# Peptides against a protein of PDB entry 7AE7, part 36

Target 1, 321 residues: chain A of PDB entry 7AE7
Amino acid sequence: KVYKDLREFLEVLEQEGQLIRVKEEVNPEPDIAAAGRAAANLGKNQPAVFFEKIKGYKYSVVTNVHGSWQNHALMLGLDKNTSTKDQFYELNRRWDKFPVPPNVVKREAAPCKENVIDKDINLFEILPLYRINEQDGGFYISKASVVTADPEYPDDFNKLNVGTYRIQVKDRDRVGIQALAMHDIAVQLEKAEAENKPLPIAITIGNNPLVTFMASTPVGYNQNEYEFVGALQDGVPMDIVKSDLYDHLYVPAGSEVVLEGHIIPRVRTVEGPFGEFPGSYSGARLQCEVKIDRITHRTNPIFENLYLGIPWTEIDYLMAL

## One batch from the design tools (peptide; aimed at target 1 K170)

Design b2_p17_2_s4 (made by RFdiffusion4, then SolubleMPNN; from b2_p17_2 with D2Y L3Y R5K R7E)
Fold by OpenDDE base, seed 4:
Structure b2_p17_2_s4 (fold): chain B 321 residues (1-321), chain A 17 residues (1-17)
Amino acid sequence: as target 1 above (321 residues)
Amino acid sequence: SYYEKAEKIREEVAAKL
């Protein structure tokens, strides 16, 4: 089984008993985190948790999408009861199929282009934002696949980076990104900032689960994560589409939300603290800031966000293979 | 703080629903 988008994956999770649907209205805090903890207490078969109604917001949240070995097996299109060993062997077998180039689809064929916001941008109107942890320094987008390119080689598709970074919401149309020196985005930002130029960026939310997996998996600087997604789909190309603002940036065609903008050159603002691990907060640091210039989104977009309540966390499964 | 700012924005959005 190959998934075109998050929705197809959520359907399979629900069919397989790996998704809990919360139909009653919840408070974004503390109920999302509390329900995530409750789901984690169900043992090793931790389901995704889908919140249909969130007080003060129009749209839905889903958490813990990658939060179990069953979900990980299903992500690979395997039986949910596939052993971790067999998942590992299958992952490695498929990895050797790299590269599998993506299909570039037309704008009109991409679900992420159903709606456009290019003025009066307010992230809070599109994303049901909340603190993941009670002591977080703000609201976070923790499971985005962030697309950037090498500004020196913008047309080199092999240098297109799709990564996962901690994103703090700073304003209606501003986010901070934790771009550590070890991240490919930091290399690309350094090149842009050397010339005092903005770095084009597309922050994609609610993707094909293999996109999210690959965005969280370190690859070589000259390797494209989308070509690994095709490999992990056992040779089936994924669908990508050009961003609206940038000809050289491609986003997953099925993304729930795409935030297009730029990293502001040579600007650093306070980011954090954030509870990356239970009882552990990364300190506040100066990090780069993104201006959001355009949003495209699916009708009734689903905000996929990370669950970090207790170990094993969702990130542990994303990094365990 | 960014949290206080976010809460204010959240309240403004909620009031429009």
Scores: peptide ipSAE 0.685, ipTM 0.969, DockQ to the pose 0.936
OpenDDE base, seeds 1, 2, 3, 5: peptide ipSAE 0.661, 0.658, 0.656, 0.665; ipTM 0.966, 0.966, 0.965, 0.966

Design b2_p17_3 (made by RFdiffusion4)
Pose (drawn by RFdiffusion4):
Structure b2_p17_3 (pose): chain A 313 residues (1-149, 158-321), chain P 17 residues (1-17)
Amino acid sequence: KVYKDLREFLEVLEQEGQLIRVKEEVNPEPDIAAAGRAAANLGKNQPAVFFEKIKGYKYSVVTNVHGSWQNHALMLGLDKNTSTKDQFYELNRRWDKFPVPPNVVKREAAPCKENVIDKDINLFEILPLYRINEQDGGFYISKASVVTANKLNVGTYRIQVKDRDRVGIQALAMHDIAVQLEKAEAENKPLPIAITIGNNPLVTFMASTPVGYNQNEYEFVGALQDGVPMDIVKSDLYDHLYVPAGSEVVLEGHIIPRVRTVEGPFGEFPGSYSGARLQCEVKIDRITHRTNPIFENLYLGIPWTEIDYLMAL
Amino acid sequence: SSHEAAYQRNKELLSKY
């Protein structure tokens, strides 16, 4: 099976006993992060945890989506009990199907274009933002796929919420931004960027894939789907930016020129906090989102947590 | 707004650094 969006994958997870629904209202901190750690601590058949009610927020959160070998196998469309070695072989075989060009769809057909917010941008009205770890510098978006511009790249970068319509990003960790970053800051011009949240599991998996192999990213997702192309749609504001047609939330924005502010600290996969450093800020110019969006976020702590599964094979 | 407290909390966290 192939998943057009996060919601089909969550449906499969729930049918397979790999998704737990929390119906009672929970507080943003530390409840969501504590549940993410506990789900990771179950050791075997760790499920995704779905929070339907978060105090003071309108929408729902899902965590630990990738955080088990059962979830990982279901992401690949295999039986949930497929051994880790067999999943490795299946990924090795599909790796060679690269490239599979994506299908470009019309705006009206992309679920991520159901709702538009073009003014008075407020991330908190859409995303139930919360603190992941006690010493984090702020509320984080820890599982976004970021699109920048065959020269289109998708990657995962931690994003700290700075204001209702502003976030932080480590721009010098996106090694295609940094030739356009010099030109843009030297000429005081903005650099367009897209931040996607709540994606097909293979899109997130591709976004965590090593940069050393300069692939075409979306064409790699079609390979992981064993030859089935993925659907992408053009962003509202920037014609050279394409996002997954099924994303729950799309934040279209730009990197603010000549602005460096304190970002962090935040958790890193080796199990420790990073330090606070001066980093770039991104202004959100537009939000498009599916009706009743789901905030797919990720808990990070002492291994093994969900990030280890996203990096393993 | 109903989430205003969360926004103010985030601002408080940001002020620490």

Design b2_p17_3_s1 (made by RFdiffusion4, then SolubleMPNN; from b2_p17_3, 9 letters changed)
Fold by OpenDDE base, seed 2:
Structure b2_p17_3_s1 (fold): chain B 321 residues (1-321), chain A 17 residues (1-17)
Amino acid sequence: as target 1 above (321 residues)
Amino acid sequence: MENKEVEERNKELLSRY
């Protein structure tokens, strides 16, 4: 089984008993984090948790999508009871199919382009934002696949980077991003900042689960994560679409939300604290700031966000591979 | 466990938080 988007994966998770659907209205805090902790307490078979209604918000949240070995097996299109060993074997077998070039679809064929916001941008109208941890210094977008390119080689598709970074919401149209020196985005940002130029960025939310997986998996600077997604789809190409603002940035065609903008050159603002692990907060630091210039989104977009409530979080499963 | 049993168990657990 191959998934075009998050929705097709959530449907399979629900069919397989790996998704809890919360139909009652919840408070963003503390209910989302509390319910995530409740789901994690189920033991080895941790389901995703889908919140249909969130007080004060229009749209839904899903958490813990990658939060179990069963969900991971299903992501690979395997039986949910496939052993971890056999999942690793299959992952490695498929990895050798790299590169599998993506299909570039037309704008009209991309679900992420169903709606556009190009003025009066307010992230709070599109994303049901909440504190993941009680002591977080703000709202985080913790499971985005962030697309950037090499500003010196913008047309080199092999240098197109899709990564996962800690993103704090700073304002209606601004986010802080943690670009560590070891990340490919930091190399690209350094080049842009050397010339005092903005770095073009697309922050994509609610993707095909293999995109989210690959965005969390370090690859070579000259390797495109989308070509690995095609490999992990057993040779089925992924569908991507050109960004609206940038001819050289491509986003997953099925993304729930795409935040297009730029990293402001040589600007650093206070970001954090964030509870990366239960009882462990990374302190407040000066981080990069992104201006959001355009949003595209699916109708009734699902905000996929990371569950961090108890050890063996989604991060542990995403990093264990 | 059948998918329904897992779903009901999960709903019951979430109802406590």
Scores: peptide ipSAE 0.155, ipTM 0.772, DockQ to the pose 0.023
OpenDDE base, seeds 1, 3, 4, 5: peptide ipSAE 0.087, 0.040, 0.096, 0.022; ipTM 0.719, 0.676, 0.717, 0.609; seed 3 fails the geometry check

Design b2_p17_3_s2 (made by RFdiffusion4, then SolubleMPNN; from b2_p17_3, 10 letters changed)
Fold by OpenDDE base, seed 5:
Structure b2_p17_3_s2 (fold): chain B 321 residues (1-321), chain A 17 residues (1-17)
Amino acid sequence: as target 1 above (321 residues)
Amino acid sequence: SMNEAVEEENKKRLALY
């Protein structure tokens, strides 16, 4: 089984008993985090948790999508009871299919383009934002696949980077992003900042589960994560679409939300603290700031966010493959 | 189904949060 988007994956998770649907209205705090912890306490077969109704918001949240070995098996289109060993074997077998180039679809064929917001940007109208941890310094987007290109080689598709970064919401149309020196985005940002130019960025939320997996998996700077997604789909290309603002940025065609904007050159603002691991807070630091200039989104977009609570966290599973 | 039984059990457990 190959998934075009998050929704197709959530449907399979639900069919396989690996998704809990919360239909009752919940408070964004503390209920989302509490329910995530409750799901984590179910043991080894941790389900995704889908919240249909968030008080004060229009749209839904899903957490813990990658939060179990069963969910990882299903992500690979395997039986949910496939052993970790067999999952690893299959992952490695498929990895050798790299590169599998993506299909570039037309704008009208991309679900992420169903709705556009190009004025009066307000992230709180699109994303049911909440504090993941009680002591977080703000609201985080913790499971986004962030797309950037090399500003020196914008036409080199192999240098198109899709990565996962810690993103704090700073204002209605601004986010802080943690671009550490070890991240490919930091190389691209350094080149842009050397010329005092903005770095184009697309922050994509609610993706095909293999996109999210590859965005969290380190690859070479000259390797495109989308070509690995096609490999992990056993040779089936994924669908991408050109961003609205930038000719050289391509986003997953099925993304629930795409935040298009730019990293403001040579600006650093306070970001954090964030509870990256249970009982561990990274301190407040000066981080890059992104201005959001355009949003595209699916109708009734699902906010996929990372479950961070008692072990095993969703990160623990994402890092275990 | 076995999946429905698991889902119902999981829902009951989550209702306690």
Scores: peptide ipSAE 0.031, ipTM 0.649, DockQ to the pose 0.023
OpenDDE base, seeds 1, 2, 3, 4: peptide ipSAE 0.020, 0.007, 0.006, 0.000; ipTM 0.564, 0.399, 0.385, 0.331

Design b2_p17_3_s3 (made by RFdiffusion4, then SolubleMPNN; from b2_p17_3, 10 letters changed)
Fold by OpenDDE base, seed 2:
Structure b2_p17_3_s3 (fold): chain B 321 residues (1-321), chain A 17 residues (1-17)
Amino acid sequence: as target 1 above (321 residues)
Amino acid sequence: MEYDAVEEANKERLAKY
């Protein structure tokens, strides 16, 4: 089975008993993080948690989407009871199908283009933002697939990078991004900053679960994560669409929210602290700043965010394969 | 204190599903 978007995957998780739907109104804090922690404590079959109503916000949140081996089996379109060994075998078998080029769809066929915000941008109106950990220095977007290109080779599709980075909300239209030197985005940013140019960026939220998986998986600088998604779909291409601001940036056609903007060259602002691990906070650091210039989103967008809590978080599952 | 009480309440809520 192949999924076009997050919604098709959430439907399967619910059918398989791997999604809890919270229908009552919850407070953003502490209820979302506390419910994620409660779900993580349910043992080996950790479900996703979908919050339909959040006080003070218009839209929904889902957490713990990748938070179990059952959810990973279902992501691969396998039986939920498929062993970790058999999941690994199937992952490796499909990996050998790389590259599987994506389909470029028309703008009119892309669900992520249903709505546009190009003025008076306010991230708090689109995303039900909350503190993931009690001691976090702010609100984080922790499960975004971030799209950037090589500024010297913008039309080289093999250098198009889709990665997961720590993103702190700084203002209504600004986010901090942690670009570590080991990440492909840091190479691309260095090239842009050498010329004192902005780096174009698309921050995509609520994707096909294999896009989120591949964005969290290190690949070669000259390898496109979307071509691995097609391989992991057993040779079925995924659908991508051009960004609205940049002809060279392609985003998943099914993304719930796309934040289009630029990394401001040679600017660094305080970011953190963030609870990367239970009881361990990274110190505050100077990090890059992104200006958001345009938002596209699906009608009634779902904010997918990472659960961080007791050991065996989504990060542990995303890093284990 | 408030977090722990909400965690337990959510644990009881989620255990019903």
Scores: peptide ipSAE 0.153, ipTM 0.778, DockQ to the pose 0.031
OpenDDE base, seeds 1, 3, 4, 5: peptide ipSAE 0.055, 0.151, 0.021, 0.147; ipTM 0.643, 0.769, 0.606, 0.768; seeds 3, 5 fail the geometry check

Design b2_p17_3_s4 (made by RFdiffusion4, then SolubleMPNN; from b2_p17_3, 11 letters changed)
Fold by OpenDDE base, seed 1:
Structure b2_p17_3_s4 (fold): chain B 321 residues (1-321), chain A 17 residues (1-17)
Amino acid sequence: as target 1 above (321 residues)
Amino acid sequence: MDYDEIEKKNQELLAKY
């Protein structure tokens, strides 16, 4: 089975008994993290947790989407009881299908374009933000697929990067992003900052689970993560759409939320601390700052965010094979 | 990587938590 978006995957998780739906109104803190921990205590078959109602917010949150081997098997469109060994062999078999170029869909056909916010941007109106860990220095967007390109080669689709980065919400229209020197985004940012230019960025939230998987998987600088998604879909292309602000940036057509903007050149602001692993906090550091200039989103967008409460975390499953 | 190497890596990861 191939998924167009997060919603098709969540439907399968629910059908397979791999999603818990919390229907009562919860407080964003501590209830989201507490319920995530409670679900993680269910053992190896950890379900996703979908929060329908969050006090003070309009929209829903889902966590632990990749948080089990069953969910990982279902992501690959396999039987949920497929062994980790068989999942590994199937993943490798599909990997050899690279490249599988994506389909570029029209704007009108892309669900991520259903709604537009281009003024008075407030991330808190779109995303039910909460502290993932009790001692976090703020609210994090921890499971976004971040799209950037080489500013010297903007039309080279092979240099389009889709990566997962730690993102702290800094203001209504600003986020901090951790661009480490080993990340492709850091190479692209260095080129932009050398000329004191903004780096165009699209932060995509709530994607096809294979997009999230590939954004968390290191690939070569001249390899496009979307072409690997098509390979992992057993040769079925994924659907992408042009960003609204930038002709050279393409986003998943089915994204729940797309934050379009730019990394502000040569600006660094305090970001953190963040509980990257249970019981461990990375210190506060100076990080890059993104200005959000436009939001596109699906109607009733689902905020997919990472579960980090108890090992194995979603990161552990995303990086396991 | 061989699956046995991946399995070993994952077992070592579990033992760190």
Scores: peptide ipSAE 0.130, ipTM 0.799, DockQ to the pose 0.016
OpenDDE base, seeds 2, 3, 4, 5: peptide ipSAE 0.064, 0.000, 0.109, 0.081; ipTM 0.761, 0.311, 0.786, 0.768

Design b2_p17_4 (made by RFdiffusion4)
Pose (drawn by RFdiffusion4):
Structure b2_p17_4 (pose): chain A 313 residues (1-149, 158-321), chain P 17 residues (1-17)
Amino acid sequence: KVYKDLREFLEVLEQEGQLIRVKEEVNPEPDIAAAGRAAANLGKNQPAVFFEKIKGYKYSVVTNVHGSWQNHALMLGLDKNTSTKDQFYELNRRWDKFPVPPNVVKREAAPCKENVIDKDINLFEILPLYRINEQDGGFYISKASVVTANKLNVGTYRIQVKDRDRVGIQALAMHDIAVQLEKAEAENKPLPIAITIGNNPLVTFMASTPVGYNQNEYEFVGALQDGVPMDIVKSDLYDHLYVPAGSEVVLEGHIIPRVRTVEGPFGEFPGSYSGARLQCEVKIDRITHRTNPIFENLYLGIPWTEIDYLMAL
Amino acid sequence: STHLNEHFNTWLEEKES
């Protein structure tokens, strides 16, 4: 099976006993992070945890989506009990199907274009943002696929919420931004960027894939789907930016020129906190989102947690 | 795995820089 969006994958997870629904209202901190750690601590058949009610927020959160070999196998469309070695072989075989060009769809057909917010941008009205770890510098978006511009790149970068319409980003960790970053800051021009949240599991998996192999990212997702192309749609504001047609939330924005502010600290996959450093800020100019969006976020702590599964094979 | 090693190598290089 192939998933057009996060919601089909969550449906499969729930049918397979790999998704737990928390119906009672929970506080943002530390409840969501504590549940994410506990789900990771179950050791075997760790499920995704779906929080339907978060105090003070309108929408729902899902965590630990990738955080088990069962979830990982279901992401690949295999039986949930497929061994890790067999999943490795299946990934190795599909790796060679690269490239599979994506299908570009019209705006009216992309579920991520159901709702538009073009003014008075407020991330908190859409995303139930919370603190992941006690010493984090702020509330983080820890599982976004970021699109920048065959020269289109998709990657995962931790995003700290700074204001209702502003976030932080480590721009010098996106090694295609950095030639256009010099030109843009030298000429005081903004650099367009797209932040996608709540995606097809293979899109997130591709976004965590090593940068050393300069692939075409979306064309790699079609390879992981064993030859089935993925659907992408053009962003409202920037014609050279394409986002997954099924994303739950799309934040279209730009990197603010000549602005450096304190970002962090935040957790890193070796199990420790990073330090606080001066990093770039991104202004959100537009939000498009599906009706009743789901905030797919990720807990990160002492290994093994969900990030290890996203990096393993 | 080779891919996992690459994540660590990139992470260490970022820390050295």

Design b2_p17_4_s1 (made by RFdiffusion4, then SolubleMPNN; from b2_p17_4, 15 letters changed)
Fold by OpenDDE base, seed 1:
Structure b2_p17_4_s1 (fold): chain B 321 residues (1-321), chain A 17 residues (1-17)
Amino acid sequence: as target 1 above (321 residues)
Amino acid sequence: TESFQEHLREYEALRAA
């Protein structure tokens, strides 16, 4: 089984008993985090948790999408009871299919383009933002696939980077992003900042689960994560679409929300703290700032966000294979 | 599943607290 988008995966999770649907209105805080913790207490077979109604917001949240070995098996299109060993074997087998180039679809065929916001941008109108941990310094987008390119080689598709970074919401149209020196985005940003130029960026939320997986998996600077997604789909290409603002940035065609903008050159603002692990907070740091210039989104977009509960968090599963 | 219903009940209990 191959998934075009998050929605197809959530449907399979629900069919397989790996998704809890909360239909009653919840408070963003503390209910989302509390329900996530409760789901984590179910043991090794942790379901995704889908919140249909959130007080003060229009749209839904889903958490813990990658939060179990069963969910990982299903992500690979395997039986949910496939052993971790067999999942690893299959992952390695498929990895050898790299590269599998993505299909570039037309704008009209891309679900992420159903709606456009290009003025009066307010992230709170699109994303039901909440504090993941009680002591978090703000609202985080923790499961985005962030698309950037080499500003010296914008047409080199092999240098297109899709990565996962810690993103704090700073204002209606601004986010802080943690670009560590070891990340490809930091190399690209350094090149842009050397010229005092903005770095084009697309922050994509609610993707095909293999996109999220690959965005969390380190690859070479000259390797495109989308070509690995196709490999992990057992040779089936994924669908991408050109961003609206930038000819050289491509986003997953099925993304729930795409935040297009730029990293402001040579600007650093306070970001954090964030509870990366239970009882451990990364301190406040000066981080890069992104201006959001355009949003595209599916109708009734689902905000996929990370669950950071008890050990064997969703991060642990994303990094374990 | 029974586990799902138990979890919903636990969640409802957490919301009521």
Scores: peptide ipSAE 0.020, ipTM 0.486, DockQ to the pose 0.019
OpenDDE base, seeds 2, 3, 4, 5: peptide ipSAE 0.000, 0.015, 0.008, 0.005; ipTM 0.316, 0.492, 0.337, 0.332; seeds 2, 5 fail the geometry check

Design b2_p17_4_s2 (made by RFdiffusion4, then SolubleMPNN; from b2_p17_4, 15 letters changed)
Fold by OpenDDE base, seed 3:
Structure b2_p17_4_s2 (fold): chain B 321 residues (1-321), chain A 17 residues (1-17)
Amino acid sequence: as target 1 above (321 residues)
Amino acid sequence: TETFLEHLREYEALRAA
């Protein structure tokens, strides 16, 4: 099976008994994090946890979407009981199908374009933000697929990067992003900052699970993650759509939320701390700042966020293959 | 919260069945 978006995947997870739906209103803190920890304690068969109602917010949260081998099997469209070995063999078989170019769909055909916010941007109105860890220095978006391009080669689709980065919410329309030197985004940012230019960015949230998987998987600088998604879909192209602000940036057509903006050149602001591992916090550091200039989102957008807990965490499953 | 732990227990019970 191939999934167009997060919603199709969540439906399958629920059908397969790999999603818990919490219908009661929860407090953002500590209930979401506590629920994630409790789900992690279910052992090898960890379900996704879908929170329908969050106090003080309009929209839902889902966590632990990639949090088990069963969920990984289902992501690949395999039987949920497919062995880790067989999942690995199938993944490798499909990987050899690279490249599978994506379909560029029209704006009117892209669910991520259902709603637009272009003024009075407030991330808290769209995303049910919460502290993942009690000692976090703020709210984090930890499962976004971040789209950037090479500013020297903006029309080179092979240099379009889709990556996962640590993102802290700084203000209603600002986020900090951790762009480390080993990341492709850091190469692109360096080029933009050399000219004191903003780097165009699209931060996409709530994607096709294979997009999230590929955004978390290092590939070559001249390889497009969307073309790997098509390969991992066994040769079925994924659907992408042009961003609203930038002709050279393409986002998943089915994204729940798309934050379009720019990295402010040569600006660094305090980011963190963040609990990357249980009981360990990365110190506060000066990191890049993104101005959000436009939001597009699906009606009743689902905020997909990473669960962090005792290993095996969702991160461990995302990186285990 | 206690309510979530109850739902988790129900889910565990459903999986064990």
Scores: peptide ipSAE 0.021, ipTM 0.611, DockQ to the pose 0.017
OpenDDE base, seeds 1, 2, 4, 5: peptide ipSAE 0.015, 0.014, 0.000, 0.000; ipTM 0.543, 0.536, 0.397, 0.390

Design b2_p17_4_s3 (made by RFdiffusion4, then SolubleMPNN; from b2_p17_4, 13 letters changed)
Fold by OpenDDE base, seed 5:
Structure b2_p17_4_s3 (fold): chain B 321 residues (1-321), chain A 17 residues (1-17)
Amino acid sequence: as target 1 above (321 residues)
Amino acid sequence: TERFKMHLERYEEERER
């Protein structure tokens, strides 16, 4: 089975008993994190947790989407009881199908384009933001697939990077991003900053689960993550659409929310702390700042965010294979 | 990559139509 978007995957998770739907209104803090921890305590078959109603917000949150081997099997379109070993073998078999080029769809065919916000941008109106850990220095978007290109070779689609980065909300239209030197985004940013130019960026939230998986999987600088998604879909291309602001950036057609903007050149602001692992906070550091210039989103967008609780965390499942 | 470029070129040609 192949999924076009997060919603199709959540439907399968629910059908397979791998999603808990919370219909009652919850407080963003501490209820979301507490419910995630409670779900983690249900044993090895950790379900996703879908919060339909969040106090003070219009939209829903889903957590722990990748938070079990069962969810990982279902992501691959396998039986939920497929062994970790068999999942690994199937992943490797499909990996050899690279490259599988994506389909570029028309703007009108892309669900991520249903709504547009280009004025008075306020991230808090679109995303039910909450503190993941009690000591976090702010609100984090922890499961975004971030799209950037090489500013020297913007038309080289092999250099189009889709990665997962720590993103702290700084203001209504600003986020901090952790671009470490080992990340492909840092290479691209260095080139932009050398010329004192902004780096175009699209921060995509709530994707096809294989997009999120590949964004968390290191690949070569000259390898496109979307072509791996098609490989992991057993040769079925994924659907992408051109960004609204940039001709050279393409986003998943089914994204729940797309934040389009730019990394401000040569600006660094305090980011953190963030509890990346239970009991470990990464220190506050000077990090890059992104200005959000445009938002596109699906009607009633689902905010997919990372569950950070008792090990195994959702990160552990995303990075384990 | 070449196939992806060909797909994009085809998409752009279809859009100008």
Scores: peptide ipSAE 0.022, ipTM 0.508, DockQ to the pose 0.017
OpenDDE base, seeds 1, 2, 3, 4: peptide ipSAE 0.009, 0.006, 0.007, 0.008; ipTM 0.421, 0.367, 0.423, 0.383; seed 3 fails the geometry check

